# Ledger of designs, part 22: peptides against a protein of PDB entry 5H65

Target 1, 294 residues: chain A of PDB entry 5H65
Amino acid sequence: QYLERTPLCAILKQKAPQQYRIRAKLRSYKPRRLFQSVKLHCPKCHLLQEVPHEGDLDIIFQDGATKTPDVKLQNTSLYDSKIWTTKNQKGRKVAVHFVKNNGILPLSNECLLLIEGGTLSEICKLSNKFNSVIPVRSGHEDLELLDLSAPFLIQGTIHHYGCKQCSSLRSIQNLNSLVDKTSWIPSSVAEALGIVPLQYVFVMTFTLDDGTGVLEAYLMDSDKFFQIPASEVLMDDDLQKSVDMIMDMFCPPGIKIDAYPWLECFIKSYNVTNGTDNQICYQIFDTTVAEDVI

## One batch from the design tools (peptide)

Design b1_p14_2 (made by RFdiffusion4)
Fold by OpenDDE base, seed 1:
Structure b1_p14_2 (fold): chain B 294 residues (1-294), chain A 14 residues (1-14)
Amino acid sequence: as target 1 above (294 residues)
Amino acid sequence: SPWHQQSAPPYDPF
């Protein structure tokens, strides 16, 4: 849709909600550290949470590794199981369950592994060699997802997370509902297991200045603004460099704002109430900056 | 393939 360009000074005087097209310079942005801009967003409850750090995952998987796999839950119609006993670490037992497709093991690159008792390092090794990995634990009657604080699915370097608030976890045998047990689409896995998948998003605050006024605008976007998936950027150095280049282009260090390039974008205003305090806030929407860089 | 004939990888995954 087409909107006429509106100067910031005019926008700042208007009531919300409204949509605007603007042309402004990016005076500054937060957070300055890229990794801090990447968050997890629930599409249902709309809460934001931090992406777990490696140290957090280490703790979760170390705790999981203290539990012994239940022999009664091994080798079902859904999966074939093999147990490894570590030579060190007091003979820790690790179970790997290979999910079958209609009773037959698929090719290694199509196989889903259920890992019980593995460390983060071991899980990462397996996820790099096999297509998909789910960390699990022995429940009372079936295998269950280990912990929603950790990924429910790892595919290569991609970690898929679920919402603790909105998910109602079901046991692993519910994967039987999937007709195709080779592709392992994250959304399908999540649905089968009662997981509401979280979405990776870039979360930033832009301070915009067009010479007539200054406005702070919120950015929450998964892949449109930078044309880079937030889900991949944390694990891809090239994508990180691209985001850095884009931000450096619009907000170059070491020079005055007068020399900054103009940014064209759409913003929407909205009302926020906090007790007796009523304020108007702004959010960037339907904006792609990568096209202007190419 | 050897993969389809066994329930474990042909190597130590850890």
Scores: peptide ipSAE 0.037, ipTM 0.546, DockQ to the pose 0.017
Fold by OpenDDE base, seed 2:
Formats: sequence, C-alpha cells, structure tokens
Structure b1_p14_2 (fold): chain B 294 residues (1-294), chain A 14 residues (1-14)
Amino acid sequence: as target 1 above (294 residues)
Amino acid sequence: SPWHQQSAPPYDPF
C-alpha cells in the first residue's frame, strides 16, 4: 500500500485509526537506557512483561534445586538420565535427562537436556555445551516444566520465555510429538508443551518533530526497526553498541535538532479510552531505519 | 562415538 507523506500537523487533526507515512526528526526518546526498552510480549494476550534478571532466575532455580528428582521418572523411552550429587551443598541431587531421537542419543551439539535441580550457574554451563536446555521438575506422573517465570528453553545465550496467562502446560512426554528431536525449534518445543512463547521486543517512545508539529509515537518491534533482534541484544555488547549508535545518530546529544537527520517511518493512530476520556495515540510500524539518513 | 554409546557425556558440571 502506497502512502503519501503527511505532515504531523495534519495528522494531529485527524481521527483514528489511520496509517501515515511521515518524515520527522527524533527530538527525543525513552527510555534513554536502551536495555530498559527490551521487554517480553505475548502475541495472544498482548501483555508486556519485564525480562527477568539474573537475580530473579537465581531464586527460581535455587528453589527448584531444593527438590529431589523422582527416581521413577528417570530413564524413559524419551530420555536417559544421569544423577549428580553435589559435594558442597549437603548432597543436593541434580538430574540431567538427555533426550533421545528414536531411542538414540544425538550428538552433544544437537541434544536437548532436561535439567532437574540445577542452579542457574550449572544450567548456564550446560547450555554453553549443549544445543538446548529445559529446566524441569518432577511431576506426579512425568517431568514437567519447572516454572514459566524462568526460561522454558535455553539455547546458547538466548532465554526463551512463555506466557503464564496463555499457556496450558503439558508434561515433558509431549515432546514425543516432535518428529525431529535434534533441531529443537523454540516454537515447536513451545507448541508441544502447551506454551505460548513470549517475544522479545523493543519498546520505546519517540518524540517526533517535523517542524509542523510534535507527536509522540511508541515503537514495539522485535527485529525490523533496528535490524537487530531484541532477543539477542541483551546478551551482546556489540549489538547494544549498535543500537546506541543508531539512536545517537538520530538524536545526537549536544546538537541542535536542526542538524538531526530526518527519519522516514510509518505510524498508525489508534484510540485509547481511559474512562470517559478518549485519546489518540500513535505507533511506529513496518519501519526499518537505514544507515544512510538524508 | 562414545557419546552415542553412553547415556551421558563424561562431563560433570556439578
């Protein structure tokens, strides 16, 4: 769909909902600390959640580590189990379940580990060596996901989270429904376990000024705007620097707005009701910032 | 490979 460029002053006078193409300068943005812009978004209920901090995860996994793995749930057709007893923690039991593909263990770099009773540190160590890790606990009849407040899947440095509201958790044996037990696609794992996966998104508020008017528009985007995945940026200093550079380019500190580059983007208006008050808000959509801004 | 023959790798992360 082709959209003619519309000045902000005209947009500000129009009813919502509408879509616009604009050319404006980024006067300011929030949050200034860009790591705070990264949130988790549910595609079903649309709730925004904070990305758990390491301290939050420590608590969850520490609590999980107090529970003893159920011997009856070890060594099934789906996985082979090994138990460790810690030396310095009063004999804490940790179970690692290695998921098999058609009864055979895959290569280590393709193997999914189910970890029962591990600390965050231990889990991270394993995730660095194996393809995928799922924190689990012993249920009544099967292993179950430990806690949706923690990642349901860890792949390298990426933590995959699920929505507590929208998920209807199923037991670990439902992974049997996956024909390919080597690649462990997060969405497939989530589907098998009844999890609605959360999406990493950048959530920012832009103050846009084209000289005719000033408009606030929010950005909620996973990977299009910056061409940087929100899912990776928190764990990659280089990506963070890139985002910083992009924002500094559009909104350079200590420089007058007259010298700012022009940002071309699409925005959509929408109505927000707060009681009896109706407000028109704006969201950036389908926009990719280019390196060469004129 | 030893990996395919064993139920767990010869690695103790704990």
Scores: peptide ipSAE 0.037, ipTM 0.552, DockQ to the pose 0.017; fails the geometry check
Fold by OpenDDE base, seed 3:
Structure b1_p14_2 (fold): chain B 294 residues (1-294), chain A 14 residues (1-14)
Amino acid sequence: as target 1 above (294 residues)
Amino acid sequence: SPWHQQSAPPYDPF
């Protein structure tokens, strides 16, 4: 349906819910440090979560590294296992399980590794050789995902996370249900293991001004608004710079708003009830900004 | 519509 442009002053007088097309200047935005805008969103329960920091992961993997791999769970029809013993005084054991495709080990770049007892540093080193890695632990009858507080799948520099509330974890042998054991599509892995995958999203608050009124609008977007994946931006300085440049274009530092470019976008209004208080909020949707930054 | 009574974003999302 076609939407005509509506001035903010008119929007501010209307009841929710409604959809609008607007043309406004971006007076300001939060957070100013754009990497802080990246969150994890559950498509099922809709909760937002923080992306774990490296320090958080270190703790999880350190705890996992205190547990010795169970010999009974090594070398199954699904995977071949190799055990490393560290040269430290305590002789920590690390198990690497190489997932086979139809009983045959794939090429290194196509092979999924299950890592048991590894530190974050060791996992990262292995991920440089093997594109796909799952941190695991020894369960009673099978290998199991280590912890949903850590990635359930690491592919290159991308950490894939699952929702603790919505997931019902299944053991590693459920990977047998995957026909193709070389590509390791995150959604397929998640489904096999009973995981509801979280989505990386940019979460921002825009203050919009069209000269008739000022309106705060919420942005939650994965890859449409900037045409840059939120899943990649945290680990890619160039992508972060691109996002910064886009935001600097729309909200240039050190100049007056009169010189700001116009932003065309869609917003929707919705009602929020907090106790006895009713509030109308606004969210940006179905909007893409061009990367016309040089 | 589901967004008729949609909740606000987290109190402090940043």
Scores: peptide ipSAE 0.022, ipTM 0.487, DockQ to the pose 0.038
Fold by OpenDDE base, seed 5:
Structure b1_p14_2 (fold): chain B 294 residues (1-294), chain A 14 residues (1-14)
Amino acid sequence: as target 1 above (294 residues)
Amino acid sequence: SPWHQQSAPPYDPF
């Protein structure tokens, strides 16, 4: 959109809500460890959540692995099933269900696997060979999603999560509603299973200074600001390095702010009530960092 | 692999 540039000193005097175009230097930012900026956001209830780490998932899948697959739920019109007995001391039973497209198994790179009783390590191994993986458990009448605290869909290194508050889970047979059972678009899978998908977002606080004033601006963005998907950055060291380089460019260590590049961005002001205090806050929106900023 | 022509893969994926 088109907005005339406004100096920070003028913005700081105005009432909210308003939208501004600004040109400022990034004095500092939080968190400094950028991987900590990645959160999960619900588009409905707006809750921000931490991305589960490996230890969290290990516990969930370990618990799921204590359950025995129900033989009555194997080999349906939707999927073909195979059972493995692990080589560990317990001889754990693991079921892998291969989802069919119109009664025919698709190629491995377009096949959805339903994993029942697998550990995180085992699931990761399978996700490297197949397009999509859903962790499931045996329900009363059908397979069901294992746990919304774990990914409802894994595609390569990307973990897709759902909102516990907003989701009303449906059984796995609801995947039949999908006309094409090869692409496995996360949003389509979520819709079929009654899941409200969470969005990966970068959550950061920028301290902006244009020489006339200083303000803090909140950043919550999925892929526009860095032109890097928040959904991929945690599992990709190269993407993390790229984000680090971008932030180092705007806020270079060891030099004075006078030498910092200018950041052009859009910010919106909004009111926040904290008891008796009314505070004006600022959020960055519709902004992409570009090389021309240097 | 011709696994797509079968009901299940011929190998242990674990």
Scores: peptide ipSAE 0.037, ipTM 0.553, DockQ to the pose 0.017

Design b1_p14_2_s1 (made by RFdiffusion4, then SolubleMPNN; from b1_p14_2, 5 letters changed)
Fold by OpenDDE base, seed 3:
Structure b1_p14_2_s1 (fold): chain B 294 residues (1-294), chain A 14 residues (1-14)
Amino acid sequence: as target 1 above (294 residues)
Amino acid sequence: VPWWKQTAPPYVPF
C-alpha cells in the first residue's frame, strides 16, 4: 500500500499496469475552460457523456409540452394533480402532480413534483420553490419519465441524469416503494424508477513535469481532487471561482514553470489497445489538492 | 474486472 516516490523518467520506462506516487509540477492542462471539463459518467458501462445544454433541454421539454396530459392518470393515491391551460392560441396544458407522503401533502421544501407539459423555464421556476421535480409524460397506464436525455430529477440547480444504455425504466407508481417520500434521495429515486444514475465528473488532461521527464495523465474525478462536487460547479459561480483559483495556483499564467508549486499525487498506468496500436496511458487517482502540498 | 487485468479502451476527451 505504501508507495515510494518515483521520478517520471523511471515511470516512463516501465510496463503497465502499475501504481505510482509522484511529485511533479503541472506544466499545463486541458481543457482550459471549466465547463468543458465537466462530463457525465456511468458507473456501470463507463460511458462518458456530455452534460446537456440548456438549448437541448429546451427542445425536449418543448416537445413534451405538445402532449396533452391524460386525465385518467390524474389524482392517484400517490399524487394530487393540478392542471393549467395556457392562454395562448395553442392552449397548452400543464399538469403538476404533487406526490403525497402517506396520503398527506408535504411542505413545499419536501415535496416532489411530477411535471407534465412544462417548459424548461417553468420547470426551473418550480424547482426553485419545491424540493424536487421530475419531468414526466402520460404513458399507457401510468405516468412515465419524460426522457432520459433530460434530467430524471431536478433538485434546486442540480440536474440528475440517467444512463440510457443501462437503465430499464419503470413507471412512476414505483415511487410507492420509497418509505420516506420527503427527502427524495437521488439514488433512491433512481433505483425505484430503474435508472442507473450518471455521475458528474471532472475530466482533464494534466501535463506533469518533475524535471526528469514529462508525462500526460488524465483526471476523472467527481469530488475528491478539488474537494468540490462536479455536480454543483456548473451552477455555482463561487465554486467555479474556487476551481479557477486552484488551477491558477498550480499552473499560474504568465510565469515560468520554475516558480510553479509542486503537486503530490498518485498515478496509475494502464494499457490501451486500438487496433494494432498498444499504448501506455496514465490516470491520476486517490489525490486531493491540499494547502499543505503547496 | 480489476484494474491490473483490464485493457482500457482508448479515450481522448478533447
Scores: peptide ipSAE 0.030, ipTM 0.664, DockQ to the pose 0.033
Fold by OpenDDE base, seed 1:
Structure b1_p14_2_s1 (fold): chain B 294 residues (1-294), chain A 14 residues (1-14)
Amino acid sequence: as target 1 above (294 residues)
Amino acid sequence: VPWWKQTAPPYVPF
């Protein structure tokens, strides 16, 4: 896309909504810590949510582990079930259901596990060996997703979450609608189970200054701006370092703004109503950090 | 729906 470059002073005088191409310096940004910028976004209702912490998940799975798996729901045409009884005082029962492909158990790397009564630690261990894991509970007539406050699907180190507001959960047997029961694409799983997947996004506020004016621009982006997926950054130290390097490049600490590199990006203006106050806000869009900024 | 009607308000981290 192409837009003529517009100085910030001119933009600040114009009505919204409009799109602009700008060249500005990143005076400052918030939040300063990367983990604070990563959120979950619903593409349908547009609600932003915090990524659950490990402690939050522990509580959810501990609560789920208080429920005993229903024997009547074990060993269906869809899955084979195995039950473990823990060696602790309470003798907690954990059910693992191995989803079959056309009645046959697939290889471990292609097998979906449904886990009932497992702790976060146990689930994570299984997800490392068996790539795909869904935490479930016994419903009235079928297994059901445990809780949308927890991941509906764990693949390796990636946690996939669903929107509580927009999802209309369906029972596990709806996975039968999937022709291929080996790839376990998150979107396909979500669709089968009536889940609206949440998207990992970077959420930041940039203070931009081109010497003619200063404005704050909102950034909400999944993988375009940094060319790094927000869904992976929290679990990968190297990716975190890369993002930090990018931000340090544009906004180097201890250096005067006059020496900052120029950032070329697209911003769009929009109207926001806060009570009786009308405000024009700005959002960065369709922008990728370019290497020639150096 | 136009994009500006679906855009979230600015994020306030603090």
Scores: peptide ipSAE 0.031, ipTM 0.673, DockQ to the pose 0.041
Fold by OpenDDE base, seed 2:
Structure b1_p14_2_s1 (fold): chain B 294 residues (1-294), chain A 14 residues (1-14)
Amino acid sequence: as target 1 above (294 residues)
Amino acid sequence: VPWWKQTAPPYVPF
């Protein structure tokens, strides 16, 4: 729908919820550090979560590595299993289950590995060589996802996470429901395993000023605003630089706001209730920033 | 649930 441009001073006087088209300058933004802006968002319960740090994952996988793989769960119709005993670390057992497609092992670049008892380092090494990796553990009657605090799926450098609150985990054998056992689409894997996948999002607070008024609007966006996926930016230096350049363009350091470029965007207002207090908040939506915007 | 009831200001540690 077409929205006429509305000055901020008018918006600030109106009740929520409403949608607006605005033209404003980005006076300031938070957080300033990109890594602090990237969060995980649940599309179902709408909670925001922090992206786990490497140290957090180390602990999870270290704990998982203390558990011995159940021999009874090895070598099923779904997967072929290989077991390694580490030379060090008290002979830790590591199981790698190679998921088959119609009883046949796929090529390495199409193969899903289920890893049981691996460290973060080992898992990452395998994920770089194979198409997909799922950290698992031995359940009572089947392999199960190791921990939703860790990625349920690793593809290269991309970690896919699930919502603990909204997910109802199912055992690994439910991967049998997937007809194509070569592409391993994250959403399909999640559906098979009862996982509600989390979405990587940029979360920022913008202070917008159009000369008539000032308001704060927050951005929660996966890939539209910067035209850069939040899911990839943490692992790509070039993408990080691009985001930094965009932000520096709209909010140049050491420059007066009168020289800032104008930002055209859509914002929506909404009510937030804190006890007896009702506050109107604003969110940027359906907005793409282009570098060629004057 | 309407969208405006599903959205809240994010908690971001600065």
Scores: peptide ipSAE 0.034, ipTM 0.678, DockQ to the pose 0.065
Fold by OpenDDE base, seed 4:
Structure b1_p14_2_s1 (fold): chain B 294 residues (1-294), chain A 14 residues (1-14)
Amino acid sequence: as target 1 above (294 residues)
Amino acid sequence: VPWWKQTAPPYVPF
């Protein structure tokens, strides 16, 4: 859709909801640290959640590791099971279930592992060697996802999370519904298990200034604005540096705003009502970073 | 909920 450029002073006088094209300088932004801006967003209920830290995951997996795998749930038509007992003081039992494709084990790079009783370290090691890892626990009738507070699927360094509010978890045997048991697409796995996948998003507040007015706009974006996936940035130093460089380009430290580049973007206004309070808010949308090179 | 019908305050991450 084509929109004519509108100065901020005009936008600030108009009622919501509306969409605008603007050209402004990024006076400032929050948060300044990248790790604070990356969140998990539910596409259904729109809740925003923090990405769990390793310490949080350690606790979840440690708790899961206190549970003994149920022998009755091992070695089904869906998976072959291998178990071992650790040599620590408590003799932790770990089960690894190798998901089969039509009764045959896939190659390691195509294999889904179901991990029961593993620590975070062990799970991460396995995720680097195999295509996919799902942390699970023994339920009454079947294996079940361990905890939606932890990833439902780990692929390399990528952690896939599900929404606790919107998910209606189904047992592991529902993976049988997948015709292709080699690619393990996160959305397909989620659908089979009744999970609503959360989306990684950058969440930031931009203070925009075009010389006619100043406006705060929120950015909530997965991969368009920076052309960098929010899902990958936390585990990749080079991507983190790239984002930092982009932000430094638009908002360079130690120089006057007159020397800042011009940012063109789309913003939408919307009404927020809280009791007696009525406010117009702004959000950036459908925008890839672009500057005027004059 | 469509964005034009949003009435909740935006998320403040900090």
Scores: peptide ipSAE 0.034, ipTM 0.674, DockQ to the pose 0.039

Design b1_p14_2_s2 (made by RFdiffusion4, then SolubleMPNN; from b1_p14_2, 5 letters changed)
Fold by OpenDDE base, seed 2:
Structure b1_p14_2_s2 (fold): chain B 294 residues (1-294), chain A 14 residues (1-14)
Amino acid sequence: as target 1 above (294 residues)
Amino acid sequence: VPWYLQTAPPYQPF
């Protein structure tokens, strides 16, 4: 549907919820540091979470590595198991379970590994060599996901996380419900394990100025605004540079706002209640910015 | 009903 351009001064006087098309300059934005803008968002409960840091993951996996794999859970119809004993870490045992497709081990590039007792470093090394990795632990009757504070699935450099609030975890044997045990689509894995997957999102607050008024709108977007996936940006220096360039283009440092480029975007208004206070907030939606330098 | 048609929780930018 076509929306006519509305000046910010008019928008600021209207009740929510409404949708608008605007043309404004980006006076400023927060946060300034890109890594601070990347969050995890639950599509169900809409909670925003921080992306776990390496140090956080180290602790989780180190704790998991203190647990001995249960021999009774090794070598099932779903997976073949191998156990390694580390030389220098008090004989720490690491179990790797190779998930089979219809009883046959797939090629390494199609194989899902279930890792029990691995460190972050070990898990990352394996994820780079195999298609997919799930950190697991021995449960009472089956393998279980290690911890939702850690990735439930690692594919290369991409860490897939689940919502603790919305997920109802199921045991690893539920992967049997997947007909295709080679592609390991994150959403399918999540569904099988009762996980509500979190989405990587850019979360930023834009201060917009069109000369008639000033409005704060926040951006919550996965891949449309920058045309760069939020899920990949933290692990790719070139993508980070691209985002920085885009932001510098719209909000150049040391230059007056009169020289800023115009940003055309869609915003929606909505009501927020904080105790007794009712506030109208604004969010950018369905907007893509061009990377082309004018 | 879309969330933006309802009262939304506060935005947590930090």
Scores: peptide ipSAE 0.025, ipTM 0.596, DockQ to the pose 0.036
Fold by OpenDDE base, seed 4:
Order: structure tokens, then sequence, then C-alpha cells
Structure b1_p14_2_s2 (fold): chain B 294 residues (1-294), chain A 14 residues (1-14)
């Protein structure tokens, strides 16, 4: 048996929790700006947090760049190290550690770089070329992850973040536990380093109207609703444009709601406690809208 | 079917 379509007026009268299939118009949505809708979600503690801005990362990496790489931690069995001295007034030293696979340096596209003292710009340049970069710092005995406020892994344009609350960081030498030191799967890297990876999610509130009633539905989705990964959208102008087009199609500006397209979706109701008051809330689930879908 | 009417596989509660 499949869920039958239920009018919003009927849903609004029912107790939670329940699941519904609906057909409604998107009267409005929040936030209006795409950037504001992308968040990081911890699958363990369920904390939602903002994606760090470039300015935030600049500060973190600039602070890290004030520290000189420890010579004692260079050129281990795990990695070969190279030091660059910048030509700027500060003469900043940047250390790049090339992680080896069984004592052999992988191809550039498979090689993980550990970066000490790099700026965001420098790190991004390296990630574009090598496709895997970890910002690190010199610890007391080993290299360590620089800061969980920054990405623990950068692959191309994708920044992978870890949960500060749930992670128990381990030193870089724990990457030795990875048998394959060429693929650098984010989850494997995270596990080796004691990181609980955060997930990119779209977080939006939809005001849905089917003519019988109006309700607000929460959207928290990583890649299914738009068929666009939340992890990639912030770094890809075309993907951003696509999301904007989708939202404009559902909720066209300057047009009356009567002309809006119908959205078919699933929503689930659930109870939320606000102080002493119980409120029924709604969340969109198992719903997909994609321009390339028939 | 228009894309804006698409969903994940139909929910089967039973």
Amino acid sequence: as target 1 above (294 residues)
Amino acid sequence: VPWYLQTAPPYQPF
C-alpha cells in the first residue's frame, strides 16, 4: 500500500507523529539566500552549525602560519617533507608533507598533502592540483590536525569538516592505519584521525499551501531534494544557479500563488516541546525535484 | 511527469 494524498486541512487536525503525501504550492520559503540554507550537521550529536566563511578560514590559517614547522617532525616513514620560504616580508615557512604509500610517493592526483603554515589561498591552490590536502600543525610528538574549525580534509573544492563536540583527535601518524594511501576517502581519513565528519545539508522552511490549508515544513536534506549535493553547491556557481532556478520555479517572484506550480512531496509530523507548550512540526522527506527528471 | 512532481520511491507503509 502507498500513502494517499492528504489535504493540508486534514493533516493540520491530526496528531503527530504521522507521514503524509501531499500536493501543495510553495507559497514562500526561508531563508531566501542559498548560502544561508547550507549548514553542517553532525550525525552523532545532531548539532547544526554554520559553514565557516572564507574570512573565518583566513583567520585560522593565518594564525597557523605564524607557527614554524618543527624540523623534528619532517621526513618520517609516512611522508616526505619539503619546506618553502615565502618571499614576502615575513619570510613565512610553509611545510608540505607528501604522504607515501608503502614508502613510495603516489601520483600527484592520488597524493595526500599535509600543509603547515599555508594560507587559505595556498591550500586551495594545492588542493586543486593534488585533490587531497589536510591542514596540520606541529604537535609535541607528531603532526596534528590544525583546527576542527577549519576543514580536516580538502579535496578539490570540497571542504570536509569535523564535529568539535564528538571528535577525539589523534595524531597524523594514525593515517598509517589506512592500507590504501591513495584514495583518501573522507570517512576513512576521519576515522583514522578520530574525527566525526559533519554532513552538508540544506536547511529550509517551506510554507506550503494547497488551498485547503497552510503549513510550514522543515527541509533538511543533503542531496536528494534538489539532486544537488549541499557539499558542492557553495563552491559551484552552476549548481547555485540551478538551485536558484528551482526555487524561482516553485515560487516565482512577482506572480500570484494561483499560478505557482504544484509540488508533490512527503511530509512527516512530529512533536516539539517549546517550554511548556507542545507543537506539531512538519518535515519534508523522501522528496526529489530535479530539472533533468521527466 | 514534470520534475517538480517527482518524489523518491513511493512510500509503502505496509
Scores: peptide ipSAE 0.011, ipTM 0.398, DockQ to the pose 0.027; fails the geometry check
Fold by OpenDDE base, seed 5:
Structure b1_p14_2_s2 (fold): chain B 294 residues (1-294), chain A 14 residues (1-14)
Amino acid sequence: as target 1 above (294 residues)
Amino acid sequence: VPWYLQTAPPYQPF
């Protein structure tokens, strides 16, 4: 898209909604800590949610592990089942169901595992070996997703979450509707199970200054701005360092703003009603940080 | 049969 560059002082005088191209310096940003800026967003109800912490997941999976897998639900046309007994004090039963493709077990790197009774640590270890894992529980007539407060799908280090408000969960046998049972595309799995998938997003507020004016712009972006997926950053130290380096480049500590690099970006204005007050807000969109700046 | 299905209980896969 093409837009002429508009100075911030001119933008601040105009009605919303409008789109602008700007060139400004990033005076400051919030939140300062990366882990605080990564959220989950529902595309349907638009609710922003915190990414669950490991401690939260531990509780959920520990609770799930108190329930014994139902023998009647093992070894169906969809999956082959194996049961392990842990060597811990309680001797937990862990069920692993290996999903078949047209009656044939796929290779380990293409196989979806359904896990009953596993801890977070155990599930993560299995995910690293088999690529795709769904935490499940025994329902009345079929296996069911364990809990939408936990990931509905784990692929390596990527945790896929669903919206509790918008999802209408269906039983595991609905995976039969998938033609290809080897790729396990998160959106396809979600659709089959009646899940509205949440999107990882970076959520930040930028204070922008071009010397003519100052405005705050909202950033909600999944993978475009940093060219780093929000879905991967929390689990990858190198990606975290990269984001930190980018932000430090735009906001170098101990240096005056006159020496800051210029950021070229698109912003859109929109109206927000807060009680009796009508406020114009701004959001960054369709913007990638330039390689020559990074 | 893939190797991982040849595992007999009780086995500790993790």
Scores: peptide ipSAE 0.000, ipTM 0.347, DockQ to the pose 0.017
Fold by OpenDDE base, seed 3:
Structure b1_p14_2_s2 (fold): chain B 294 residues (1-294), chain A 14 residues (1-14)
Amino acid sequence: as target 1 above (294 residues)
Amino acid sequence: VPWYLQTAPPYQPF
């Protein structure tokens, strides 16, 4: 549908909810640090949560590494198992289960590894060689996902997370329901294991100024606004530089706002009630940074 | 329920 451009001063006087097309300058934005703007969002319960840091994962995997793999759960029709014992005084055992496709081991780049008792460093090392890794633990009757506080699937440098609130975890043998055991699509893995996958999103607050008024607009976007996936940006220096360049272009440091470029975008207004407090908020939607600006 | 028929929950981005 066609939306005419509306000045911010007019928008600020109107009741919510409504949709608008605007042309404004990005006076400022928060957070200023890129890593603070990347969050995990549940599409079902709409919870926003922080992306776990390396230190958080270290603790989870270190705890998991204190558990000895159960011998009775090794070498099933689904996977072949190999066990390593570390040379340290504790004699830590690490199990790697190689998932088979119809009884045949796939190529290394297509093989899903289930890792039991591995450290973060070991898991990352294996994920560089094997595209798909799931951290697991020995359950009573089957392997189980280690912890939803850690990735349920690691593919290259991408960590896939699940929602603790919405997920109802199923045992690893449910991977048998997957017809193709070579591509390991994250959504398919999640569905098989009863996981509601979280989505990486950019979360920012934009202060927009068109010369008639100023408003704050919320940005929650996965890959459309910057044309850069939020899921990849934290692990890719070039993508980080690209986002920084875009933000510096729209909001250049040390330059007066009069020289800022114009941003054309769509915003929607909505009512927020927190107790007795009712306010109108604004969110950017269906907006992509223009290619001529990039 | 469509967004235009409901009050949106408060976002806590930070």
Scores: peptide ipSAE 0.027, ipTM 0.633, DockQ to the pose 0.043

